# Ledger of designs, part 80: peptides against a protein of PDB entry 5D63

Target 1, 292 residues: chain A of PDB entry 5D63
Amino acid sequence: SLRRGIYHIENAGVPSAIDLKDGSSSDGTPIVGWQFTPDTINWHQLWLAEPIPNVADTFTLCNLFSGTYMDLYNGSSEAGTAVNGWQGTAFTTNPHQLWTIKKSSDGTSYKIQNYGSKTFVDLVNGDSSDGAKIAGWTGTWDEGNPHQKWYFNRMSVSSAEAQAAIARNPHIHGTYRGYILDGEYLVLPNATFTQIWKDSGLPGSKWREQIYDCDDFAIAMKAAVGKWGADSWKANGFAIFCGVMLGVNKAGDAAHAYNFTLTKDHADIVFFEPQNGGYLNDIGYDSYMAFY

## One batch from the design tools (peptide; made by RFdiffusion4, then SolubleMPNN)

Design b2_p15_6_s2 (from b2_p15_6, 11 letters changed)
Fold by OpenDDE base, seed 1:
Structure b2_p15_6_s2 (fold): chain B 292 residues (1-292), chain A 15 residues (1-15)
Amino acid sequence: as target 1 above (292 residues)
Amino acid sequence: SSMVEKFNAFLESQL
């Protein structure tokens, strides 16, 4: 079954993603097919899938940018019915906004069925152009039509997955204590993470003994990422991944505070030095404490 | 107690 998380949803037939037009929060904003750039944030094309308790394989889909929900217009079962952004809540009972998401017959892609109408989210005519119509359309679960098949590329990690990635890293001290602050984390591309760092003013910040040293840099980076998240996205129920670590060197006579994020495949962590913006697989310290 | 213990206690109190 599909896990709770943030997804980039790409058509199985053409290089097009499910896009909320202009990221608008207005009710009735069209959801359309749109091109995307790999390894970028793709702002209007991220969707938080929230599983509905006690309703198998059924979710709401909240656009991360707008905070509105994927909505089948009037819940109509007519082929060609518009799929739009509309105000809603994560655990709504409105069948216009409830989507059953299960594997297609190919075992890799998913189909997205409206809970009420039983029609499927369809990239009309497989049109790869920007702004192409996405609509509810008749179909079956076993049909191979790529217009109704979607790859769900997970852009987030659960706290458990982050914890597991940390546990696999060789630069963790035997006394390590980790503290989980949130449940689900959007993982940023390094380019975006670096841009937040640049925009924070940290590159120009002066190291000063104790008054503004390693812990201040590390916490300032986390604060900058948190603020960026709050300012950038209208959806709730997730955080932006940016960890803080305290580490000790091998000799045990020096400590450091630094950041970390996840690698592209979400399997490992990479250390980030907020004093210079560097990414390192080995920062020279073993972490005895983290919060993220 | 060490600073680490104090910080851990603080974090635990916030969660």
Scores: peptide ipSAE 0.018, ipTM 0.557, DockQ to the pose 0.237
Fold by OpenDDE base, seed 3:
Structure b2_p15_6_s2 (fold): chain B 292 residues (1-292), chain A 15 residues (1-15)
Amino acid sequence: as target 1 above (292 residues)
Amino acid sequence: SSMVEKFNAFLESQL
């Protein structure tokens, strides 16, 4: 079953993703096929899938950028019915905005069925052009038509997954205690993480004993990421991943405060030094405390 | 004291 999370949803047949046109929050904004760049944010193409309690395999899909929801126009079962962004809520009872998402017959891609109409999200004619129509279309779960098959590339991690990634890292002290602040985290590409760091003013900040030292840098970075998240996305119910750690060196004669994020595959953590913007697999300290 | 307490005290003195 599909987990709650943020997904980049890519067509199984052509290199096209489900895109909310111009990221507009207006009701009736077309959802279209659009090209994407791997390992980038793809701003208008991120969707928060919220599972509906007690309704098997059924979700709302909230556009991360606009805060609006995937909506089958008038809930119509007619082939070619428009799929649009529309105002809504995560746990709506409106069948126009409820989507049953299950594995296709190929076992890798998913199909997206409207709960009410029982039609499927379809990239019309498999058109790979920017702005190609996405519509509700008749189909079955076992059909192999790639127009109705979608890869769900997960762009977020749960707090439990983040915790597991930390636990696998060799630079965690035996006394480690972690404190989880949120439930789901968008994981940024390093390029975006670095840009936030640059824009924060930290590259020009001077280390000063006690008054502005390692903890100040680490907290400033986390604050910058938090503000970036709030300013960038209209959807709620998730955070941007940026952790803070306190660590001690092997000799036990030095301590440090630093940041960390997750690797591209979300399986491991990578340390980030906010004093110089460096990413390190080994920062020279073993963490005894983290919050994220 | 716990190791965590010792580390916290250490941080106060060394950071």
Scores: peptide ipSAE 0.024, ipTM 0.630, DockQ to the pose 0.076; fails the geometry check
Fold by OpenDDE base, seed 2:
Structure b2_p15_6_s2 (fold): chain B 292 residues (1-292), chain A 15 residues (1-15)
Amino acid sequence: as target 1 above (292 residues)
Amino acid sequence: SSMVEKFNAFLESQL
């Protein structure tokens, strides 16, 4: 089963992603095919998939930017029915907004079937142009039509996945205690993470003994990321990944507070020094505490 | 106190 998470949903046939046009929150905003840039946020193309309890393989898809939901217009089973953004809730019973998502016959891509109409999300004619129509279309689960096959590129991690990534890092102290603050985390590209750091004013902040030292920098970075998240996205039910760690050096005679994020593949953590904006695989400290 | 608490106290004293 597809896990709860934030996905970039890419067509299996052409380099096009499911895009909420202009990221608009207006009801009836077209969902369209649109080009995307790998390793970027792709603002209007992120979807939070929320699994519906007791309905196998069925989800709502909330646009991260707009906070609206993927909606099959009037739930019509007619081929060519528009798929739009529409106000909704994560656990709606509205079949217009319920999507059964399962692996296609190729075992890699997914098909997205409207729960009510049983039609599939279709990039009409496989059109790779920006603004190409995405519609409900007749189909079957076993058909190989790439117009109806989608890669779900997971852009988030669960708290459990983050915890696991931390646990396998070699720079974790034996006394480590981690505190999970949220359930699902959008993982940012380093470029975005760095930009948030720059915009926070931290690059110009002066280190001062105790009054504004490592812990202040680290917490300020986390606060900046949190604010950026709140200011950037209208969807709820997720956080932006940015951790704070307290660590001790090998000699045990120095401590430090710093940040960390996840690597691109989400399998590992990388340390971030908020005092200089550096990313390090080894920051010189072993973490005995983290919260994220 | 726990080891973590000791380290936290240490952190406050050092940084």
Scores: peptide ipSAE 0.025, ipTM 0.639, DockQ to the pose 0.082; fails the geometry check
Fold by OpenDDE base, seed 4:
Structure b2_p15_6_s2 (fold): chain B 292 residues (1-292), chain A 15 residues (1-15)
Amino acid sequence: as target 1 above (292 residues)
Amino acid sequence: SSMVEKFNAFLESQL
């Protein structure tokens, strides 16, 4: 089954993603097909899938940017019914905003069925142009029509997945204690992570003995990411991944505080030095404590 | 913990 998480939802037939037009929070804002850039944040094209308790394979889809929900207009079962952004809640009972999401017959892509109407989210005519109509359309689970098949590219990790990535890293001390602060984390591409770092003022910050040293840099970076998250996204129920670590060197005679994030495939961590903005696979320390 | 103490010592010495 599809896991709770943030997804970039891409058509199986053409290089088009499900896009909330202009990221608008207005009720009735069209959801459309739109081009995307791999390895970027794709602001209007991220959707938080929240599973509905006790309803198999059924979710709400909240647009991260607008905080509004994917909504089948009037819940109509007519082919060509508009799919729009609309105000809602994660655990709504409104069938216009409930989507059953299961694997298609190809075993890789998903189909998105409206819970009430039983119609499917359809990229009309497989149109790859920006602004192409996305609508409810008749279909079946076993049909191979790529207009109704979608790849769910996971853009987030659970706290458990993050924990596992940390645990498999070779630069973790035997005394390691990790403290999980949230449940689901949007993982940023390095370019975005670096931009937040730049915008924080940390590149111009001066290292000063004790008063503003490694721990201050690391905590300031985490605070900057937190603020960026709050300012950038209207949806709730997730955090932006940015960890803080305390580490000790191999000789045991020096310690350091630093940041870390996840690699593109979310399988590993990469260390980030907030004093210079560098990404390192080996920062020269083994972490004995982290919070993220 | 011993590691917390070590880190505190690091902060004190700025090593």
Scores: peptide ipSAE 0.024, ipTM 0.649, DockQ to the pose 0.072

Design b2_p15_6_s3 (from b2_p15_6, 11 letters changed)
Fold by OpenDDE base, seed 5:
Structure b2_p15_6_s3 (fold): chain B 292 residues (1-292), chain A 15 residues (1-15)
Amino acid sequence: as target 1 above (292 residues)
Amino acid sequence: SRMVEKLNAFLASQL
């Protein structure tokens, strides 16, 4: 079954993603097909899938940017019915905003069925152009039509997944203690992470003994990421991944505070030095404490 | 406590 998380949803037939037009929060904003750039933040194309308790394989889909929900207009079962952004809540009972999401017959892509109408989210005519219509359309779960098949590329990790990634890293001290602050984390591309770092003013910050040293840099970076998240996204129920670690060197005579994020495949962590903006697989310290 | 010990060690060698 599809896990709770943030997804980039891409058509199985053409290089088009499910896009909330202009990221608008207005009721009735069209959801359309739009081009995307891999390994970047596709701002209007991220969807938080929230599973509905006790309703198998059924979710709401909240647009991260707008905070509005995928909505089948009037819940109509008519082919060609518009799919729009509309105000809602994560655990709504409105069948216009409830989507059953299960694997297609190919075992890789998913189909997105409206819970009420039983029609499927369809990239009309498989149109790859920006702004192409996405609509509810008749279909079946076993049908091979790529217009109704979607890849769900997970852009977030659970706290458990993050914990597992940390546990796999060789630069963790035997005394390590991790503290999980949130449940689900959007993982940023390094380019975005770096841009937040640049915009924070940290590149121009002066290291000063004790008063503004490693811990201040690391905490400032985490704060900058948190603020970026709050300022950038209207949806709730997730955080932006940015960890803080305290580490000790091999000799045991020096300690450092630094940041870390997850690699592109979410399987590992990479260390980030907020004093110079560098990404490192080995920062020269073994972490004995982290919070993220 | 263990937490205090770690913190003290960190502060003593902070970079």
Scores: peptide ipSAE 0.029, ipTM 0.656, DockQ to the pose 0.080; fails the geometry check
Fold by OpenDDE base, seed 4:
Structure b2_p15_6_s3 (fold): chain B 292 residues (1-292), chain A 15 residues (1-15)
Amino acid sequence: as target 1 above (292 residues)
Amino acid sequence: SRMVEKLNAFLASQL
C-alpha cells in the first residue's frame, strides 16, 4: 500500500510529472503534465498523499505549493474530464477529490483512480509537452497503457524512517536521546538546504564565545528552515527536515552542536555544519541528543 | 556545568 507522504508523480511513459499549473490556488486550476528537473525541488509538482481512514488504498492529493487538492471536475466519468486543483480538506468525503492509488500490473508504477467515477488519471496521448492535458479517462487496473501509469517518487520520510536512519549511523552516542517534533518531513536536496543556509545570514554570522556559538548556529539553521517551509508551502501536515544534534567527541573533552539532514536516498543522515555550510559524513562527534 | 566547559573547549578549538 502507498504510504502517507509527499510524492513527485512521474509518468511511466514519458519524462513528465503531474504539475499544478503555475502553482495557483484558484479553483479549477489545470493539472497538467510538465517537465521536471531531477534532484531538485519541483515546486508545483509535489503532492501530499493523505490516506483516508477505513477506505482501502484511497487518498486525497494535496498540492504542496498551493494547498489545493486534485479534483476530477464534477466527478464526471466521461473520458477527457479535466483534473484540476480545487479547495478541499485532507479527509474530505467529496468523491471528486478521492483517489484510489494502487500498483499497476507492472508492479512498479501506480494507477490513480477516482473513487467516484472509477476513471483513471491519464496523461492524454502520452504528450510530453509542458502543459499537456491530464484528464480522467476510462481504463482498468490491469491495462498496460503508460498514459495511466505513474511512478510515485517519495520526497518525504516519516518520523519513524528518520529515527531509523539516525539509529544506524555510526556516530551516535550510547546515551543518545532523540526527540521527534513532527510526523512527516519533506527532505530537501542539499542545494536547497544550502540556499536556505545562505539566505539565513549564517554565512556572515560571527562566532562569539557562548553568546553566539555552535548551538546558536545550529538552532538558527533549524529556525531558518522552519520559516522557509512556512513561507514556501501552503499545505499543512508536514515539516521540512532539519535536525539539531548535540555531540561529544571521542576523547570526551569537547562537545558540539550541529545540524543534520538525510541523504538523497533517505537511508542515511549527513551532518551539516552551520558555521561553514559543510556536509560531512563524520563531523567528529557522537550525538547524545537530537531534535528534529 | 561540565557540558558547558566541554562545549567551550570544542568551540575554542575551531579553526
Scores: peptide ipSAE 0.036, ipTM 0.701, DockQ to the pose 0.056; fails the geometry check
Fold by OpenDDE base, seed 2:
Structure b2_p15_6_s3 (fold): chain B 292 residues (1-292), chain A 15 residues (1-15)
Amino acid sequence: as target 1 above (292 residues)
Amino acid sequence: SRMVEKLNAFLASQL
């Protein structure tokens, strides 16, 4: 089953993603097909899938940017019914905003069925143009129509997944203690992570013994990422991944505070030095504490 | 506590 998480939802037939037009939070904002750029933040094209308790394979889809929800207009079963952004809640009972999401017949893509109407989210005519209509359309689970097949590219990790990634890293001290601060984390491309770092003022910050040293830099980076998240997204229920670690060197005579994020495949962590903006696979310390 | 000990060690050798 599809896990709770943030997804970039891409059509299986053409290089278009499910896009909330202009990221508008207005009720009735069209959801459309739109081009996307891999390995970037596609601002209007990220959706938080929240599973509905006790309703198998059924979710709400919250647009990360607008905080509004995917909504089948009037819940109509008529082919061509508009799919729009609309105000809602994660655990709504409104069938206009409930989507059963299961694997398609190809075993890799998903189909998105409206819970009430039983119609499917359809990229009308497979149109790859920006602004192409996305609508509810009749269909079946087993048919292979790519207009109704979607790849769910996971853009987030759960706290458990993050924990597992940390545990796999060779630069974790035997005494390591990790503290999980949130449940789901949007993982940023390094370019975005770096830009946040640049915008934070940290590149121009002066290291000063104890008064503004490694821990201050590391915490400031985490704070900057948190602020960026708050300023950038209207949806709730997730955080932006940026960890803080405390580490000790091999000799045991020096400690350091630094950041870390996840690799593109979410399987590993990479260390980030907030004092210089560098990414490192080995920062020279073994972490005995992290919070993220 | 163990936490305090680690913190003290960290503070003593901050970079």
Scores: peptide ipSAE 0.029, ipTM 0.661, DockQ to the pose 0.082
Fold by OpenDDE base, seed 3:
Structure b2_p15_6_s3 (fold): chain B 292 residues (1-292), chain A 15 residues (1-15)
Amino acid sequence: as target 1 above (292 residues)
Amino acid sequence: SRMVEKLNAFLASQL
């Protein structure tokens, strides 16, 4: 079954993603097909899938940017019914905003069925052009039509997945204690993470003994990422991944505070030095404490 | 406790 998380939803037939037009929060904003750039933040094309308790394989889909929800207009079962952004809540009972999401017959892509109408989210005519219509359309779960098949590229990790990635890293001290602050984390590309670092003013900050040293740099970076998240996205129920670690060197005579994020495949962590903006697989310290 | 000892060590050797 599909896990709770943030997804980039890509058509199985053409290089087009499900896009909320202009990222607008207005009720009735068209959801359309649009081109995307891999390994970047596709701002209007990220969707938080929230599973509905006690309703198998059924979700709301909240646009991360607008904070509005995928909505089948009037819940109509007619082919060609508009799919729009509309105000809503994560655990709504409105069948216009409830989507059953299960694997297609090919075992890799998903189909997205409206819970009420039983029609499917369809990239009309498989049109790859920017602004192409996405609509509710008749279909079946076993049909192979690529217009109704979607890849769910997961852009986030759960706290448990982050914990597992940390546990696999060789630079964790035997006395390690981790403290989880949130439940689900959007994982940023390094380019975006670096840009936040640059915009924070940290590149121009001077190291000063105790008054502005490693812990200040590491906390300032986490604060900058938190603020970036709050300023960038209208949806709730997730955080932006940026960890803080305290570590000790192998000799046991020096300690350091630093940041970390997740690798592209979300399987490992990479260390980030907020004093110089560097990414390292080995920062020279073993972590005995983290919070993220 | 171990945690207190680690915190003390960190404060003494911050970079």
Scores: peptide ipSAE 0.029, ipTM 0.655, DockQ to the pose 0.077

Design b2_p15_6_s4 (from b2_p15_6, 11 letters changed)
Fold by OpenDDE base, seed 5:
Structure b2_p15_6_s4 (fold): chain B 292 residues (1-292), chain A 15 residues (1-15)
Amino acid sequence: as target 1 above (292 residues)
Amino acid sequence: SSMEQKFLQFLESQL
């Protein structure tokens, strides 16, 4: 079963992702195939899958950028029916915006079936060009047509997954207490995380005893990430991952406040020093407290 | 505890 989360949805046949054209929030904005770049944000190509309670394997798909939802035009079962962005809500009853998502016959990709029409999201003709039509099309769950098969690359983590990543890190103090602030987190590439850091003004900020020291830097970074999230995405129901830690060194004679994020595979954390923008596997402290 | 207070004071001096 597909988990709630943010996904980059890539065609199984060609290097194309499901893209909301221009990230527009206008009703009827075409959803199209578009090229993507690994390890980047792919702004218009991120979708929050929200599971519908008591409806097996059925979701709404909210475009993170626009805040609009994947919508089968008029809910038509006709092959070639446009799939567009349209205003909606996460738990809508509108069958035009309800998608049953299950594994395809290959066991790795998914198919996306409209709940009402029972047609499938189809990259028409497997066209790999930017702007290629995505439409509802007739199909079956067992059909091997790659035009209707999609890889769901998970771009977010649950709070539980983040907690697990922290728990297996060797630089956690025995007294560690973690405080979870949100339920689902978009995990940023380091390049984006660094850019937020740069844009925050922190690189030019001066350390000052007590009044603007390690905790201020760490909190400022988290605030910058939070603001970036709010300013960048119109969808709700998720946060941007950026943690704050307090740590003590092995000798127990120094403490530090710093940030952390998740590695690309979401399995581990990496420490981030907001005073210099460095990423470290070992920051020299064992965390006794975190919030994220 | 006194020990806890000392630890807090330590943290205050570091953070």
Scores: peptide ipSAE 0.238, ipTM 0.839, DockQ to the pose 0.073
Fold by OpenDDE base, seed 1:
Parts: sequence; structure tokens; C-alpha cells
Structure b2_p15_6_s4 (fold): chain B 292 residues (1-292), chain A 15 residues (1-15)
Amino acid sequence: as target 1 above (292 residues)
Amino acid sequence: SSMEQKFLQFLESQL
């Protein structure tokens, strides 16, 4: 079953992703096929899938940027019915905004079926051009038509997954205590994480004994990422991953505060030094405390 | 307890 999370949804046939046109929050904004750039934030192409309790394999899909929801226009079962962004809520009962998402017959891609109409999200004619129509279309679960098959590339981690990644890291102190602040985290590419760091003013900040030292840098980075998240995305129910750690060195004669994020595959953590913007697999400290 | 207090003081000096 598809897990709750943020997904980049790519067509199985052509290099096109499900895109909310211009990221507009207006009701009736077309959802279209659009090109994407791997390993970047594809701003209008991220979707929060929220599972509906007690309805098997059924979700709402909230556009991360606009905060609006994938909506089958009038819930019509007619082939070619527009799929648009529309205002909604995560746990709506409106069948126009409820999508059953299950594996296709190929076992790797998914199909997206409207709960009410039983039609499928279709990249019309498999058109790879920017702005290509996405519509509800007649189909079946077992068809091999790539117009209706989608790869769900997970761009987020649950708190449990983050916790597991930390637990696998060799630079964790035996006294480690972690404090989880949120349930789901968008994981940023390092380039984006670095840009937030640059924009925060931290690269020009002066280290000062106790008054603005390692913990201030680390917390300032956390705050900068939080603000970036709030300013960038209209959807709710997720956070941006940026952790703070406190660590002690092996000799036990030095302590440090620093940040961390997740690797691209979400399996491991990487340390981030907010005083210089460096990424390190070993920062020279073992973490005894983290919050993220 | 004494050892814990010393460790806390150490942390205060480092952070």
C-alpha cells in the first residue's frame, strides 16, 4: 500500500510529471503534464498523499505549493473530464477529490482511480509537452496503458524513517535521546538546503563566545528552514527536514551543536555544519541529543 | 550526581 507522504508523480511512458499549472490556488486550475528536473525541488509537482481512514488504498492529493487538492471536475465519469486543483480538506468526503491509488499490473507503477467515477488519471495521448492535458479516462487496473501509469517517487520521510536513519548512524552516543517534532518531513536536496543556509545570513554571521556560538548557528539554521517551509508551501501537515544535534567528541573534552539532514536515498543522515555550510559523514562528535 | 553536575558544567562551557 502507498504510504502517507509527499510524492513526485511521474508518467511511466514519458518524462512528464503531474503539475498544477503555475502552482495556482484558484479553483479549477488545470493539472497538466510538465517536464521536471531530477534532484531538484519541482515546485508545482509535489503532492501530499493523505490516506483516508477506513477506506482502503484511498487518498486525497494535496498540491504542496498551492494547498489545493486534485479534483475530478464534477466527478464526471466521461473520458476527457478535466482534473484540476480545487479547494478541499485532507479528510474530505467529496468523491471528486478521493483517489484510489494501487499498483498497476507491472508492479512498479501506480494507477490513480477516482473513487466516485472509477475513471483513471490519464496523461492524454501520452503527450510529453508542457501543459499536456491530464484527464479522467476510462480504464481498468490490469491495463498496460502507460498513459494511466505513474511512478510515485517519495520525497518525504516519516518520523519513524528518520529515527531509523539516525539509529543506523555510527556517530550516535550511547546516551542518545531524540525528540521528534513532526510526523512527515520533506527532504530537501543539498543544493536547496545550502541555498536556505545562504539566504539566512549565517555565512556572514560572526562566531562569538557563548553569545552566538555553535548552538545559535544550529538553531538559526533550523529556524531558517522552518521559515522557508512556511513561506514556500501552502499545504499543511508536514515539515521540512532539518535536525539539530548536540554531540560530544570521543575524548569527551569537547561538545558541539550542529545540524543534520538525510541522504538522497533517505537511508542515512549527513551532518551539516551551519558555521561553514559543509556536509560531513563524520563531524567528529557523537550525538547525545537531537530534535527534528 | 556530582559527576552529572560536572558534565552539565562542561556542556555549558562548550555550547
Scores: peptide ipSAE 0.255, ipTM 0.849, DockQ to the pose 0.073; fails the geometry check
Fold by OpenDDE base, seed 3:
Structure b2_p15_6_s4 (fold): chain B 292 residues (1-292), chain A 15 residues (1-15)
Amino acid sequence: as target 1 above (292 residues)
Amino acid sequence: SSMEQKFLQFLESQL
């Protein structure tokens, strides 16, 4: 079954993603096919899938940027019915905004069925152009039509997945204690993470004994990421991944505070030095404490 | 002082 999380939803037939036009929060804003750039933040194309309790394989889809929800206009079962952004809530009972999402017959892509109408989200004619119509359309779960098949590229991790990535890292001290702050985390590309670091003013900050040293840099970075998240996205119910660690070196004669994020595949962590903006697989310390 | 106290003092000097 599809897990709760943030997804980039890409058509199985053409290189188009499900896009909320202009990221607008207005009711009735068209959801359209649009080109995307891999390994970047596709701002209008990220969707938080929230599973509905006690309703199998059924979700709301909240646009991360606008905070509005995928909505089948009037819940109509007519082929060609518009799919739009519309105000809503994560656990709504409105069948216009409830989507059953299950694997297609190919076992890799998903189909997105409106709970009420039983029609499917369709990239009309498989049109790869920017602004191509996405609509509700008749179909079946076993039909192979690529217009109705979607790859769900996971852009977030659960706290459990993050914990697992930390646990398998070789630079974790035997006394390690981790503290989880949130349930689901958007994982940023390093380029975006670095840009936040640059914009924070940390590159120009001076190390000063005790008064502004390693822990201050690490906490300032986490604060900058948190603020960036709040300022960038209208959806709720997730955080931006940025961890803080305290570590001790192998010799036991030095300690350090630093940041960490997840690798592209979300399977491992990479260390980030907020004093110079460097990414390292080995920062020279074994972590005895983290919060993220 | 206990080993724990020494470790805490060490951390205070490093962080």
Scores: peptide ipSAE 0.243, ipTM 0.842, DockQ to the pose 0.070
Fold by OpenDDE base, seed 4:
Structure b2_p15_6_s4 (fold): chain B 292 residues (1-292), chain A 15 residues (1-15)
Amino acid sequence: as target 1 above (292 residues)
Amino acid sequence: SSMEQKFLQFLESQL
């Protein structure tokens, strides 16, 4: 079953993703097929899937950028019915905004069925062009039509997944205590993470003994990421991943505060030094405390 | 403990 999370939703037949046109929050904004760039943020193409309690395999899909929801126009079962962004809530009872999402017959892609109409999200004619129509269309769960098959590329991690990634890292002290601040985290590409770092002013900040040293840099980076998240996305119910760690070196004669994020595959953490913007697999310290 | 206190003081000096 599909887990709660943020997804980039890509057509199984052509290199096109489900895109909210212009990221607009206006009711009735078309959802369309659009090209995407791998390993980038793909701003208008991220969807928070929120599972509906006690309704099997059924979700709302909130566009991260606009904060609006995937909506089948008038809930119509007619083939070719527009799929749009529309205001809503995560746990709505409006069947126009409820989507049953299950594996297709190929076992790797998903189909997205409107809960009310029982029609499927369809990239009309498999058109790979930017702005191609996405509509509700008749179909069945077992059909192999790639127009109605979608890969759900997970762009976020749960707190449990983040914890697991930390636990696998060899640079964790035996006294480690982790403090989880949120439930679901959008994981940024390093390029985006670095850009936030640059825009924060930290590259020009001067290290000063005690008054603005390692912990200040690390906390400032986390604050910058938090603000970037708030300023960039209209959807709620998730955070942007950026951790703070306190560590001690092997000799036990030095301590450091630093950041960390997740690798591209979300399986591991990578350390980030906010004093120079470097990414390291080994920062020279073993973490005894983290919050993220 | 005295050891805990010493460790805390160490951290305060490093961070």
Scores: peptide ipSAE 0.245, ipTM 0.843, DockQ to the pose 0.073

